Peptides against a protein of PDB entry 6J54. Designs and how they scored, part 7

Target 1, 223 residues: chain A of PDB entry 6J54
Amino acid sequence: NENLFASFIAPTMMGLPIVTLIIMFPSLLFPTPKRLINNRTISIQQWLIQLTSKQMMAIHNQKGQTWSLMLMSLIMFIGSTNILGLLPHSFTPTTQLSMNLGMAIPLWSATVFTGFRYKTKTSLAHFLPQGTPALLIPMLVIIETISLFIQPVALAVRLTANITAGHLLIHLIGGATLALLNINTMTAFITFTILILLTILEFAVALIQAYVFTLLVSLYLHD
Target 2, 42 residues: chain B of PDB entry 6J54
Amino acid sequence: QFQFTGIKKYFNSYTLTGRMNCVLATYGGIALLVLYFKLRSK

## One batch from the design tools (peptide)

Design b1_p10_1 (made by RFdiffusion4)
Fold by OpenDDE base, seed 4:
Structure b1_p10_1 (fold): chain B 223 residues (1-223), chain C 42 residues (1-42), chain A 10 residues (1-10)
Amino acid sequence: as target 1 above (223 residues)
Amino acid sequence: as target 2 above (42 residues)
Amino acid sequence: FPLLFFFFLY
């Protein structure tokens, strides 16, 4: 099964890691606008950013809206890396748990610390849901504190697991289709159809995971 | 609107201040318990 | 799509 995880090995050229170049590559897909009326591709990108920014930042106050640039850059980065990862023979940095933890932990810590700094009473009150029976208060506070610390881990693991599982599934089904081509062409056609549907699903998953990651960071900022 | 009187005014699960006080009380209680066992072990 | 498939699997 060495072939299954070969796509997740950090790529190196001449012994030098090229992961840095791969991480920087999505930035080239989003050029800065130079004109009042840009080309169709940039206009669509700006439209998408505008829609997502209006949606995500609608729940935030003016101070929270200062995070709009960071959150929008985050969703564009994760989304673009995930979509590019669906290209053949491409390495997806978001399949690396270290990468996702490196994003999740600082962003989570920043949102939590800003919450405690500006909304101390509200942030402390979030450890106890409204309407909790008096006898369950100590237990629920402990659970909620544990839940808070699990948030960055869950955020990173969710992204890593979904993208990694998708790539593994495409690889496995793809390998099965190739093996079945020599055995039974009819079954190979069925597995190939499943592979097509799966790849379409993975495009959706790639975007959804980027959105969910950014949305949860945004929600933690709001709390 | 919930009207709380007495101790429930400061410790309740409905008001913002009450919830905060409950959280602080639980942390304080845990800290005191840990301190108690730490001092007892010596 | 078939060409992409072969590129994905190789």
Scores: peptide ipSAE 0.040, ipTM 0.793, DockQ to the pose 0.018
Fold by OpenDDE base, seed 3:
Structure b1_p10_1 (fold): chain B 223 residues (1-223), chain C 42 residues (1-42), chain A 10 residues (1-10)
Amino acid sequence: as target 1 above (223 residues)
Amino acid sequence: as target 2 above (42 residues)
Amino acid sequence: FPLLFFFFLY
């Protein structure tokens, strides 16, 4: 059981925490371009950032588009950390709920406060859906208020649960595959095939969760 | 599109201002209830 | 990236 969760323990080298280095490492993968025509890797990165930025900012007005830098940095950070975390013997900071809450709560609070500051009437009216019967108004306002406070928790837990569950599943099926090699090679081959398919899926999940996290923050800003 | 008169003009679930006033009234009512129970317990 | 890192260091 201790071996199963060993990958989620914060790594230390010679007693020094290397978590800081792991968090900073993704930034080294995205160098700042200095040329009009860059190399192939930087050009692809810029194209992807521009494409995602265009899609995410399409729903925002001019004031909302000021958040483009923050949202693009967020998706790049979460996406890169999630993908790097799928490497063997790697530590993924996004498996830590404390980190994801540390991102979700400030971003959520910022969007809520900006909403109340600049669109007070619409933000307050958002607690009551249109066309609600008069009898249900107090109950629905309470439910919508609770829903608002659940947003940062749901945002953080969604990311943490998906990444953590994926890592655990890869570890469990990988361990089962190794155990079955000594028992029945045919069943081990089946589990190994599932492991390969799962690892491919987890690469997609790693990117999807980064996108969903950033998108939801963007949608909260739009409201 | 919706024309309301009287109290329904300010407290309705269809207009923006009406929805806002309903929300404020709900929070105000809850705050008064909490205040009442707090003062009653004291 | 640096801005997010500063939020975690604080």
Scores: peptide ipSAE 0.014, ipTM 0.794, DockQ to the pose 0.160
Fold by OpenDDE base, seed 5:
Structure b1_p10_1 (fold): chain B 223 residues (1-223), chain C 42 residues (1-42), chain A 10 residues (1-10)
Amino acid sequence: as target 1 above (223 residues)
Amino acid sequence: as target 2 above (42 residues)
Amino acid sequence: FPLLFFFFLY
């Protein structure tokens, strides 16, 4: 059991935390373009950023479009960290709940405060859905207020749980394949095939979780 | 346009202003209840 | 196959 959770321990070198370097490493993979005609890799990256930006910002007004740069940087950061975390013997910072809460709480609070500052009437009215019966109004307002405070927790826990569960499954099935190699080669081959399919699924989950995280932050900004 | 008369004009779930007033009234009611129990316990 | 074998099962 200690070996299963060893991959989630923050790495240190000479007593200094390397976590800061690991968090900053994905930023080096996305250089800023300096030329009018870019290299193929930079052109593909810019094309992907433009496509995702157009899809996510289509819901927002001109004031909401000012957040486009921050939301695009967030999806690229979480997506790249999650993908790099699937590499063997790598540490994933997004498996740490403290990091995900550190992103979720400030972004959520910023969207809520921005909503209350610019659209006070609409933001207060959001606590009560339209057409609610008069008897259910007090209870529904309380439920909606509790729901608002659960949003940053749900955002952080979703990202943490999906990434950690994926890593644990890869370790467990990987350990099972090693144990079965000495017992039966045919069963080991089946478990190895499942491991490959699981790793492909985890790559998809890593990107989906980055997209869902940014989409939910974007949705909270729209309301 | 929903023509609401009297108290229903200010406290309605169909209008934006009515919804806002309902939310403020619920928070005000909860705050008064908390204050009542806090003052009663002393 | 051998790359995945050595990286995930090592």
Scores: peptide ipSAE 0.028, ipTM 0.774, DockQ to the pose 0.016
Fold by OpenDDE base, seed 2:
Formats: sequence, C-alpha cells, structure tokens
Structure b1_p10_1 (fold): chain B 223 residues (1-223), chain C 42 residues (1-42), chain A 10 residues (1-10)
Amino acid sequence: as target 1 above (223 residues)
Amino acid sequence: as target 2 above (42 residues)
Amino acid sequence: FPLLFFFFLY
C-alpha cells in the first residue's frame, strides 16, 4: 500500500528541511519591474495584480487600502504556492495546517484589533445584528462571539482541506489510472479523462482558495 | 429614524450605540455571573 | 498520453 500522505511530509535534504526554500521560491517568479515598458510576461503579471487589487480594494476606504500591499502579497503567495504545488513531485506548504494557521491567526487578529482600535463602536455593535429581538440579544451575542473566534480556524482549515483534498484526489485517481492501464484500457481512459478534468479543476481551486483566503481577510478588515 | 425614548434609547438593536451597549451589557452580565459562581464556590 | 504519464507519478 503506497502511503497516500507521503506527498504531505515535509521534505528534507541531507537532514535539513528544505521547506524554507520551497516557501521562498514563489518570490523568484515575481520580479520587481525595472522598466516603464516591461516584457510581455511581467506586464501580464502586473496587469493581473492591478486587476485583482482594484477588485479587492474597491470595498475598502482609504484607511483600509493601506492593507493593499499585504493583501496582494498574500494572494500572490498563496496562489503561487498552490499552483506550484500542483506540479509533479512538488510539496505544497499550504497543505500544512500549521502554515495556514500561522497566516490566518495573525491576519485575523490584526484585522480584529484594528477594528476595535479605529471603529470601536462599530466593532462592538457587530456582535449584535441589527433588528434582533430583545430576548435573543444575550444568546446571539454569545454565538457571534464564538463565530468570531472560529473565523481564523475556518480560514485555515478551508485552505488546508481544499488543497489537501485536491492533491489526494489527483494521487488516487492517478494511481487508479496506472493500475487500470494493465487491466482494461477503456476504463483507464475514462479515469484518465476524469484525472485531466480534476487537474484543471484543481488549478482553478488553487487560485480560488488564494482569492477566498485573501478576500475573507479583507472582509474581516472591512467589518 | 426610530425615535427611542427612555432606556430603549440606550439599549436597542437598531442604533449603533444601542447595539454596543447591549453587547457590553451582555458581557458584563456574563462576567458578573461567572464571578458570582466563582465566589460562591469558594 | 505519455507526457501526462509522468504527471501522474507524483
């Protein structure tokens, strides 16, 4: 039985963890522009960054737009790591819950504390939805408080679960396809087609999860 | 604009200040209850 | 087909 989770083990080379190198690798793919008119690839990258930046920051006030750099770096980091993780024999750091919690908790806490600092009344009022019947106020405040603390966990788990599940499915169906090649070519072709469709889906999921993660952090900042 | 009079002016679920006060009152009440039971258990 | 085979080995 092949270890289905072998791809999620942190890789080591010569006894040293190379996870740090893997985490830093995406930064090499996004060089800083040095020219007014860059090459086609960098221009497309910048255009995409500007497009996403405009969409994400449209909800924020001027003060919230100060977070644009961090949010853009976050989406680029998660997106690039997720896409690179879909390469064969690649390790995806975002499959590690520890990493995602390490991103989610500080970002969430920063948004919450920023909210309490600059919009104290609004942040406190957020624990009680508008128009709540008086009898439900105490219970609803408690539920909303619990919901608040679940947010960073949900954020991290969502990213981890989706990326991990995708990798597992690719591995399982890939293994099944290989096994079926020796048994029945027709069924192997069907599973192979499913695998192709799944891989395309996982590329989309990889980007969507990066977007959702950043969007939710942005949304928490807006609140 | 809902014109609230009396205690409803400060404790309502419609105004921002009213909602804030309700939240604070809830937390304060819970804290007092916890404190009460903690002191009673001793 | 063969090129995708290497992709499945991961």
Scores: peptide ipSAE 0.050, ipTM 0.785, DockQ to the pose 0.017

Design b1_p10_1_s1 (made by RFdiffusion4, then SolubleMPNN; from b1_p10_1, 5 letters changed)
Fold by OpenDDE base, seed 3:
Structure b1_p10_1_s1 (fold): chain B 223 residues (1-223), chain C 42 residues (1-42), chain A 10 residues (1-10)
Amino acid sequence: as target 1 above (223 residues)
Amino acid sequence: as target 2 above (42 residues)
Amino acid sequence: NPLLLFSLLF
């Protein structure tokens, strides 16, 4: 059903890609503060960023805390794009696996390389859990190595799958509700209730996925 | 503190250095196996 | 890793 996936096609106008503008739009929602005491909107945004920054960077040392700006910008970007994607007739760039891989692979590789650069011994030792029986060491090291390389794929697929599945469910249940209005109004009311509950859930999922993505990147940095 | 003697001092799953050496030994073994099969096929 | 396992729930 091509109509089902039509909302995931990259939008163009007059042959020009609008995707670039859509990706840049969330940046306009977070202006930089210019005053010591800002308006309520900027103050709330700063407060939220400070809270999340303190929570996420608490596990890092001074060198790891240098990543605070990047991680906070990442969570704000993914979170805002996911929420904006729930607007009707909107395009969500995070439904594109190419975009999520483009974020996950470089960030993951940067954290891994940073770990090997500054904490080589500790990073290598993490491939073998402490207390492993001697006979299981070779197999476990291989498994841990495979687990490491699955991380960037898991990050990208998790974000893509959750956001895409949410949009599909809203579309399908919404379409079913409209179809049932002329068939059985009582059943249509039930499906509509489910649609409302699902929409609320998808708002939560949008934020959770942004948080989990950023948190896991931060966790990989900590090793 | 863990006290190890002999080869266990360098290859163990309890100390940081021991775990690192075990990982390197595993990678080295795999690399040697791959190299062996590659050279054997030629 | 509990955080990694927890991430699989979502």
Scores: peptide ipSAE 0.041, ipTM 0.848, DockQ to the pose 0.034
Fold by OpenDDE base, seed 1:
Structure b1_p10_1_s1 (fold): chain B 223 residues (1-223), chain C 42 residues (1-42), chain A 10 residues (1-10)
Amino acid sequence: as target 1 above (223 residues)
Amino acid sequence: as target 2 above (42 residues)
Amino acid sequence: NPLLLFSLLF
């Protein structure tokens, strides 16, 4: 079992946490432009950021668009870390539940708090769906309250589970293909095809999970 | 659009104000129940 | 030997 989870252990070098450097590394991939017309690569990167920013913030008013920088930095961070984690012998910080909870809980609490501060009436009304029969109101309010508190946990667990499961599956199928090379080459080829398809899927999952995480935080802010 | 009279004017599941009041009433009721059991335990 | 290359990836 240790061999399966060896890729998920936090790396240390000489007793010093290398995790800090790994977390900071994606920041180097997004340099700030200085020129009016930048290089093609930087221009494409900024175009993608602007495109995603417009899509994410289209649902928000002027007050909600203040969170644009935070949400865009979040999606870029999670997306970049997830994609970089698919590299061989790489450590993905997003596979750690503590990391994801450390992001989910503060962001969720901030969005809920801002909602109660500026939209108190609407936020309180969201605990009761519109049109519910009178007899079910107390029970439904309790359920909705519990659902609210489960949101940060579900947000963190969703990200952790999807990324971790993907890495484990790639590792297992990869190991199986290597073992089958010496036994049956034809079967090994089939498993290798599955591995390729799975890796393509994981690239998509890496981006989708980053988007979903940021989108849900944005939706909680919008209420 | 909805015309409510009496208690339904303040506590309804259709109006925004009514929904808010229902939520506050439920929280208040739960708080009172918790306080009751806490005081009863002593 | 693409499988050998993939073995280096994991």
Scores: peptide ipSAE 0.027, ipTM 0.803, DockQ to the pose 0.016
Fold by OpenDDE base, seed 2:
Structure b1_p10_1_s1 (fold): chain B 223 residues (1-223), chain C 42 residues (1-42), chain A 10 residues (1-10)
Amino acid sequence: as target 1 above (223 residues)
Amino acid sequence: as target 2 above (42 residues)
Amino acid sequence: NPLLLFSLLF
């Protein structure tokens, strides 16, 4: 239905795509600190970045921690875009599968290539789980190879599906609430309560999906 | 740990080197099969 | 009316 998916169409103004501006907008919300002691808002923001950075990069060695900037920028970007997408009449770029594939495929390929470049022995051995019976080795290697190539697709689809489904659900429940206002006020109140709970959940989902996406990229890097 | 001798020393599912060799052998076997069928079709 | 605020989501 066109009405349901209208919010997922890339917006344009006078034929010019404004999606580029929407993608760049979250960057304005995260200014770089210029003081040793910043204000409370920036200090909390930096603290959160440091906290998440320590947690995300704890599994990596010193060489793997060079990806910290990339991974932290990724989680901040996806998280901020997902949260901003819950605003009324907002467009979330992460609802576009092309956008998420555009992030997933290069990052996945970079992690895989980095693994093969610096940890060739371990990366190749990862295609065969330890303790596999000898007769199952060829089939399991093939399955693990297929699994590897599914990773970027699963990464992109997971993010796209979760954010898109959440937005659709909010739209449907919201529409149902408005339709029930003049029919049955009691049922409208119930659906409205569900809508409130769902919106709270979607805020959490927005952050969780950003975290999961970045975490999985990090885990693929660690192997 | 594991004391493997002979072919099992190089091709096993427990040692990192053995696992790598098994993977390479699998890919090599698949590549040879693909080449065989490709050359068979003339 | 909070419901009107949520109506802006559409």
Scores: peptide ipSAE 0.028, ipTM 0.805, DockQ to the pose 0.017
Fold by OpenDDE base, seed 5:
Structure b1_p10_1_s1 (fold): chain B 223 residues (1-223), chain C 42 residues (1-42), chain A 10 residues (1-10)
Amino acid sequence: as target 1 above (223 residues)
Amino acid sequence: as target 2 above (42 residues)
Amino acid sequence: NPLLLFSLLF
């Protein structure tokens, strides 16, 4: 059904791509503070960023903590875009696999190359788990090598699939509620209740996917 | 700490250096196999 | 990696 996928089409206005503006919009929600004592909203926002930063970077050494700005900006960007995408008639850039691959591949490659540059022995040793029986070593090294190359694809597809599936479910259940309004009011009420619960779930999924995406990038950096 | 002697010192799944050498040996073996089949086809 | 395994649930 073309109507179901219409929300995933990249929007244009007068032939100009407004997708760039949509991608840049979340940055407006996070202004830089200029005062020592900021407003309540900015203070809460910075407090949340600090909490997530401490939690995410707790596993990293001082060299890995240099990535804190990148990882915090990533989680805030994906999280904000996913939440804004739940607004009616909104376009979510994270539903596009191309965008998610555009984030996953460079970040993954950067973490892999950083690992090989500064921790060459440890990075090569990760292809073989500790304590592996001698007979399984060649097969396990091959599997682990394949697993490494699947990581960026899995990272991008996970985010894309979860957000896209959530949007589709909201549209389907929403359409079903409208169709049932004139057929059976009681059934429509039940379907509407499911829609509300699903919407709450999608808010949670939106934040979880942002966290998981950033966490996995962080784990690849830590090796 | 595990103390290994002989070939097990260089190729083991418990030490960091041993694991690295096992990985390199595996890649080297695969590369030699690919090279063998490539030369055989020619 | 338990976190990778957990990520497969989502």
Scores: peptide ipSAE 0.055, ipTM 0.851, DockQ to the pose 0.034

Design b1_p10_1_s2 (made by RFdiffusion4, then SolubleMPNN; from b1_p10_1, 6 letters changed)
Fold by OpenDDE base, seed 3:
Order: sequence, then C-alpha cells, then structure tokens
Structure b1_p10_1_s2 (fold): chain B 223 residues (1-223), chain C 42 residues (1-42), chain A 10 residues (1-10)
Amino acid sequence: as target 1 above (223 residues)
Amino acid sequence: as target 2 above (42 residues)
Amino acid sequence: NPLLLVSLLS
C-alpha cells in the first residue's frame, strides 16, 4: 500500500532534497550553555548528558574516554531524531537503512581498528574463547569472525527495524481506529486505547534504541 | 597460572598468547588453502 | 559476552 510507506519516502522540495535540513534540525534543540544558571530545559539536558556520560564511560580507560564526545553526540542525535519522528507527518531519517548503515559501518570499523591498533593480542585472542577444545578451534574461529562482521549489520538493522515497525504499527492501528469509528464504537475505543499505549511504548523504544546503538558501539570499543 | 610445555606453550586455548597463535595459525592455514586452490586453477 | 546480553535485550 502506497499510503503505508509514503511517510518513509525522502522528502524533496522543487527537486531539491530537504533531508539535509531535517537531519540538521535536531542540533537546534540543544543549544550550548552560556550562563552559570541556565534555563530549566538546558539544565535538564546537561544533567541527562552527564548521567549518560558517566554510565557509559565508566567502563573505559583514559584513551577510551576520548570517545565520550562522539558517543554522547551519537546518542543525542539518534534519540532526538527518533523522538521527532513520532510527530505527525514527520520524516525520520533513522527509518532509512542507508542512514543507519552509514553510521554503523564507520563506527564499527573505527572501534575494530582501534582495538587492533592498541590491543592487538587481546583483539586477536577474542576470536577464540578460553577453554576451547583443540579440535573445535578452527571452526570456532571462523564462527567468531563471521559474528564480528555481522555486528555492523545487526546494529543498523536493529535500529531500522524497531523504528520502522513502530511507525507502521501506529499507522495501522490509527487507520483501523478511524475505520471502526462508524462501524463499532466499542471496538474503536479498544483500538484507540491500544494506539495510545503503543505510542507511549514507541517513545520509550525511541530512546532505548538510541541508547542501545550507542552502548553497543561503546562496548565494541572496549571489547 | 597455567603451566604448559612444548607445543602447548605456544598453542593453547587458555593463555592470551596461545589463543592468539591459534587464531593466526587458523588464518594462515586458510590462506594457504586458498592460495593452493588459486594456483591449482592456473 | 556483554555484547550478547545487550543485543538480546534490544
């Protein structure tokens, strides 16, 4: 159905892509602090960033903590875009697999290369779990190698699937509610209740997926 | 601490060095096999 | 192992 997937089409204006502006829009929602005592909104934002930063970077050493800016910017970007995507008639760039792959592959490769650069022995040894029987070593190494290459794909697909599925469910349940309004009011009320609960869930999913995406990148860096 | 002697000292699944060597040996073996089949096709 | 746990929770 063209109507179901119409919201996932990249928007254009007079032949010019406006996706660039949409991607840049979340940056306007996070202004830099200028005063000792800022507004309540900025204070809450800073507090949340500090909490998440402390939690995510607690497992990293000094060299790993240099990634704090990248990881915090990533979670804020994905989180903000996902939340904004729940607005009516909005376009979510994170529903595009190309967008998520574009983020996942470079970040994954950077973490892997960083691991091999500074912890070569540990990184290579990670392909073989401890206590593996000698006969199973070659096969297990191959499996672990394949598992490594699946990581960026799984990271991108997880985000894309969760956000896209949520949007589709909201559209479907919303459409069903409208269709049932004139047929059975009681059933329409039930579907509407489900829609409300689903919408609340999707707000949580939007933040969780942003957190999981960033956390996995961080864990790949830590190994 | 694990006490290994002989070949097990360099190739084991318990020590860090041993695990690394096993991985390298596996990749080396695969590379040699690929090279063998590539040269055989010529 | 920790990577698997997070992946399963998502």
Scores: peptide ipSAE 0.061, ipTM 0.845, DockQ to the pose 0.035
Fold by OpenDDE base, seed 5:
Structure b1_p10_1_s2 (fold): chain B 223 residues (1-223), chain C 42 residues (1-42), chain A 10 residues (1-10)
Amino acid sequence: as target 1 above (223 residues)
Amino acid sequence: as target 2 above (42 residues)
Amino acid sequence: NPLLLVSLLS
């Protein structure tokens, strides 16, 4: 029972917060280029960053493309932390709702405020979909306003729930596999196969959630 | 494109200006309702 | 709304 959630407790060593070091660790995996022609690994990393950057920023104009550094750093951070979190006995900061809210709320508010600052007319018009019947206008405006305020919560909860649920399933299936090893070897083999397939799925989910989180922030900026 | 006259020119769900005005009118109406209930209460 | 679609599918 309690052992299932032990991996989600923030780790400390002699009262010192190791969480800060864990959060900064993924940054070491992406060093800055030093040469005109870099190493193969660094070249592949930069190539991937350029591809994702071009794809994600294609929606934005010149002013929106200023956010390219922020959005790319965000997707690299969330993606790397989620992948590293799938290592055995690792702690994933993105499983903490406070961490995800700390990212979602400022980014969401920044995109909303920039929209109201530079595109006030269009931003206000987004609260009413085009072609709405006249009698439904007041109710729909209220619903769209509520929907706006739910966006940062949805971003944080989606990321937290998906990563946390994946971790829990891996632990549960893994524990069941170990328990069945000395009871029924055939059933244990089936459970182990499911565990492998689930782990592969969680790698994909980890990257997808990082992409979706960053993409939604980008879409909020574009409005 | 759309052609509107009268009040529909300023309050419509098809043009950006019309949509913006509808949103502002809705918020203004809600604010007035809230103000009314606050002033009505002792 | 593309945002709603992504939110529902994710």
Scores: peptide ipSAE 0.107, ipTM 0.843, DockQ to the pose 0.034
Fold by OpenDDE base, seed 4:
Structure b1_p10_1_s2 (fold): chain B 223 residues (1-223), chain C 42 residues (1-42), chain A 10 residues (1-10)
Amino acid sequence: as target 1 above (223 residues)
Amino acid sequence: as target 2 above (42 residues)
Amino acid sequence: NPLLLVSLLS
C-alpha cells in the first residue's frame, strides 16, 4: 500500500527538486498573444478568460477589478495544474497542502487587509450579521471572527482534499481493476468502467475546484 | 426604515454603523477583560 | 450567506 501515496511525494532528480519546474510548466500552455488574430487555441483561451473575467469581476467595483489579472491567473494556474495532474505519472502540486496554503494565506490576507483599508466600516460590520438578537451579539462576533481566520485554511484544505481524494480513488480503483483481471474478468470490467467514469468526474472536479478557489478569493475581496 | 433612539441608535444589529459599533464594543470588552485578568495576576 | 453557501456547495 506504500504505492498509494508514492505519487504524492515531491519529485526529485539527482537530489534536486523538480517541483519548481512542474509548477512553472503550466505557464508554457498559455502563451501571450502576439497577433491581432491568433491561433484557435489562443483565441479560445482568451475567450474563456474574458468570459470568466466578466462573470467573476461583475460583482466588484473599479478598485476590485484591479484584481482581475491576479484572479484570472490564479484560476488558470490551479485549473491547468489540476488537469495536468490527471495525466499518467504526473505530479499535481495542488495536492500538497503547503502549496495551497502558500497561495491561500497571502491572497486571503491581501483581500482582508484591502477590505479593511478601503471599506473599514463595512468590513467591521461583517463580523455581526444583520438582525442578530442583542443577547447573541458578543458570541456571534467571536464566532464570526474565528470564522474569518478559518477561511484561508478552509480554502487550502478544500482544494487539497478534493484533488488528493480524487487521485487516491483513481489509484485505488485502478489497482483494484488490475488485481481483478486475474480473478474475475467481469468484475474487473465493471471496476474499469467505474474508473473511466471517475476519471471523467475528476476532470470536472479539477476545473470546479479551481473556479471555487478563485471565486472564494474574489468573494473575500468583495466582502 | 429603522427608527432607533437612545443607545439603540448607536448600538444595533440592523444599521451598518450600529453593527460596527457593536463589534468594536465587543472587542473592546474582551480587551478590557483580558487586561483585567492580566493585571490581576500580577 | 453567499460565502457559506458557496463553501458548502463545493
Scores: peptide ipSAE 0.094, ipTM 0.850, DockQ to the pose 0.035
Fold by OpenDDE base, seed 2:
Structure b1_p10_1_s2 (fold): chain B 223 residues (1-223), chain C 42 residues (1-42), chain A 10 residues (1-10)
Amino acid sequence: as target 1 above (223 residues)
Amino acid sequence: as target 2 above (42 residues)
Amino acid sequence: NPLLLVSLLS
């Protein structure tokens, strides 16, 4: 178990936390454009950012579109960290529940408070689905209230669990492949094939989880 | 679209105002119950 | 909110 979860321990060097550097590293991969026509890489990045921005902010009003910068930075951060985390000996900060809660709770709170400030009537009305029978109103309101408070937890746990599970599977299957090399080469080949497929899947999952995380935050803002 | 009369005008599950009032009434009721038991416990 | 429910459960 210790060896299995060793990759999830927060790395330190000489007693100093190196996690801060790891968290800040993805920022270096997205330089600010300085030209009208940039490099191919930067152009693709900007195109993707604009594409995702338009897609995510399409459901929001003008006031909601003010959150575009924050949401785009969030998805870029989570996505980049998740992708970088798939490197062999890399540490993925998003595997830490504390970090994900640190992102989820404030963002969720901000969206909820924003909703209550500017859309008080609608926000309060969301605790009661339309068309609810009168007798079920009190209980349903309670359930919806509980559901509201579960949102940040679910948001953080979903991201943490999916990323952590993916990493764990890669390590397990990778280790099994190495162990089987000296036992049964054919089986090792099969396991290795599974590892490759899983790795491809995890790349997709890494991006999807980043998108879902950001989308849900955006959805909470839209109520 | 919805035409309600009487108390249903203010407390309904179809209009925004009605839903809001129902939610507030529910919270108010719960608060009163909690307050009642709190005062009773003392 | 069926969509939200599915998103939360996924």
Scores: peptide ipSAE 0.078, ipTM 0.847, DockQ to the pose 0.035

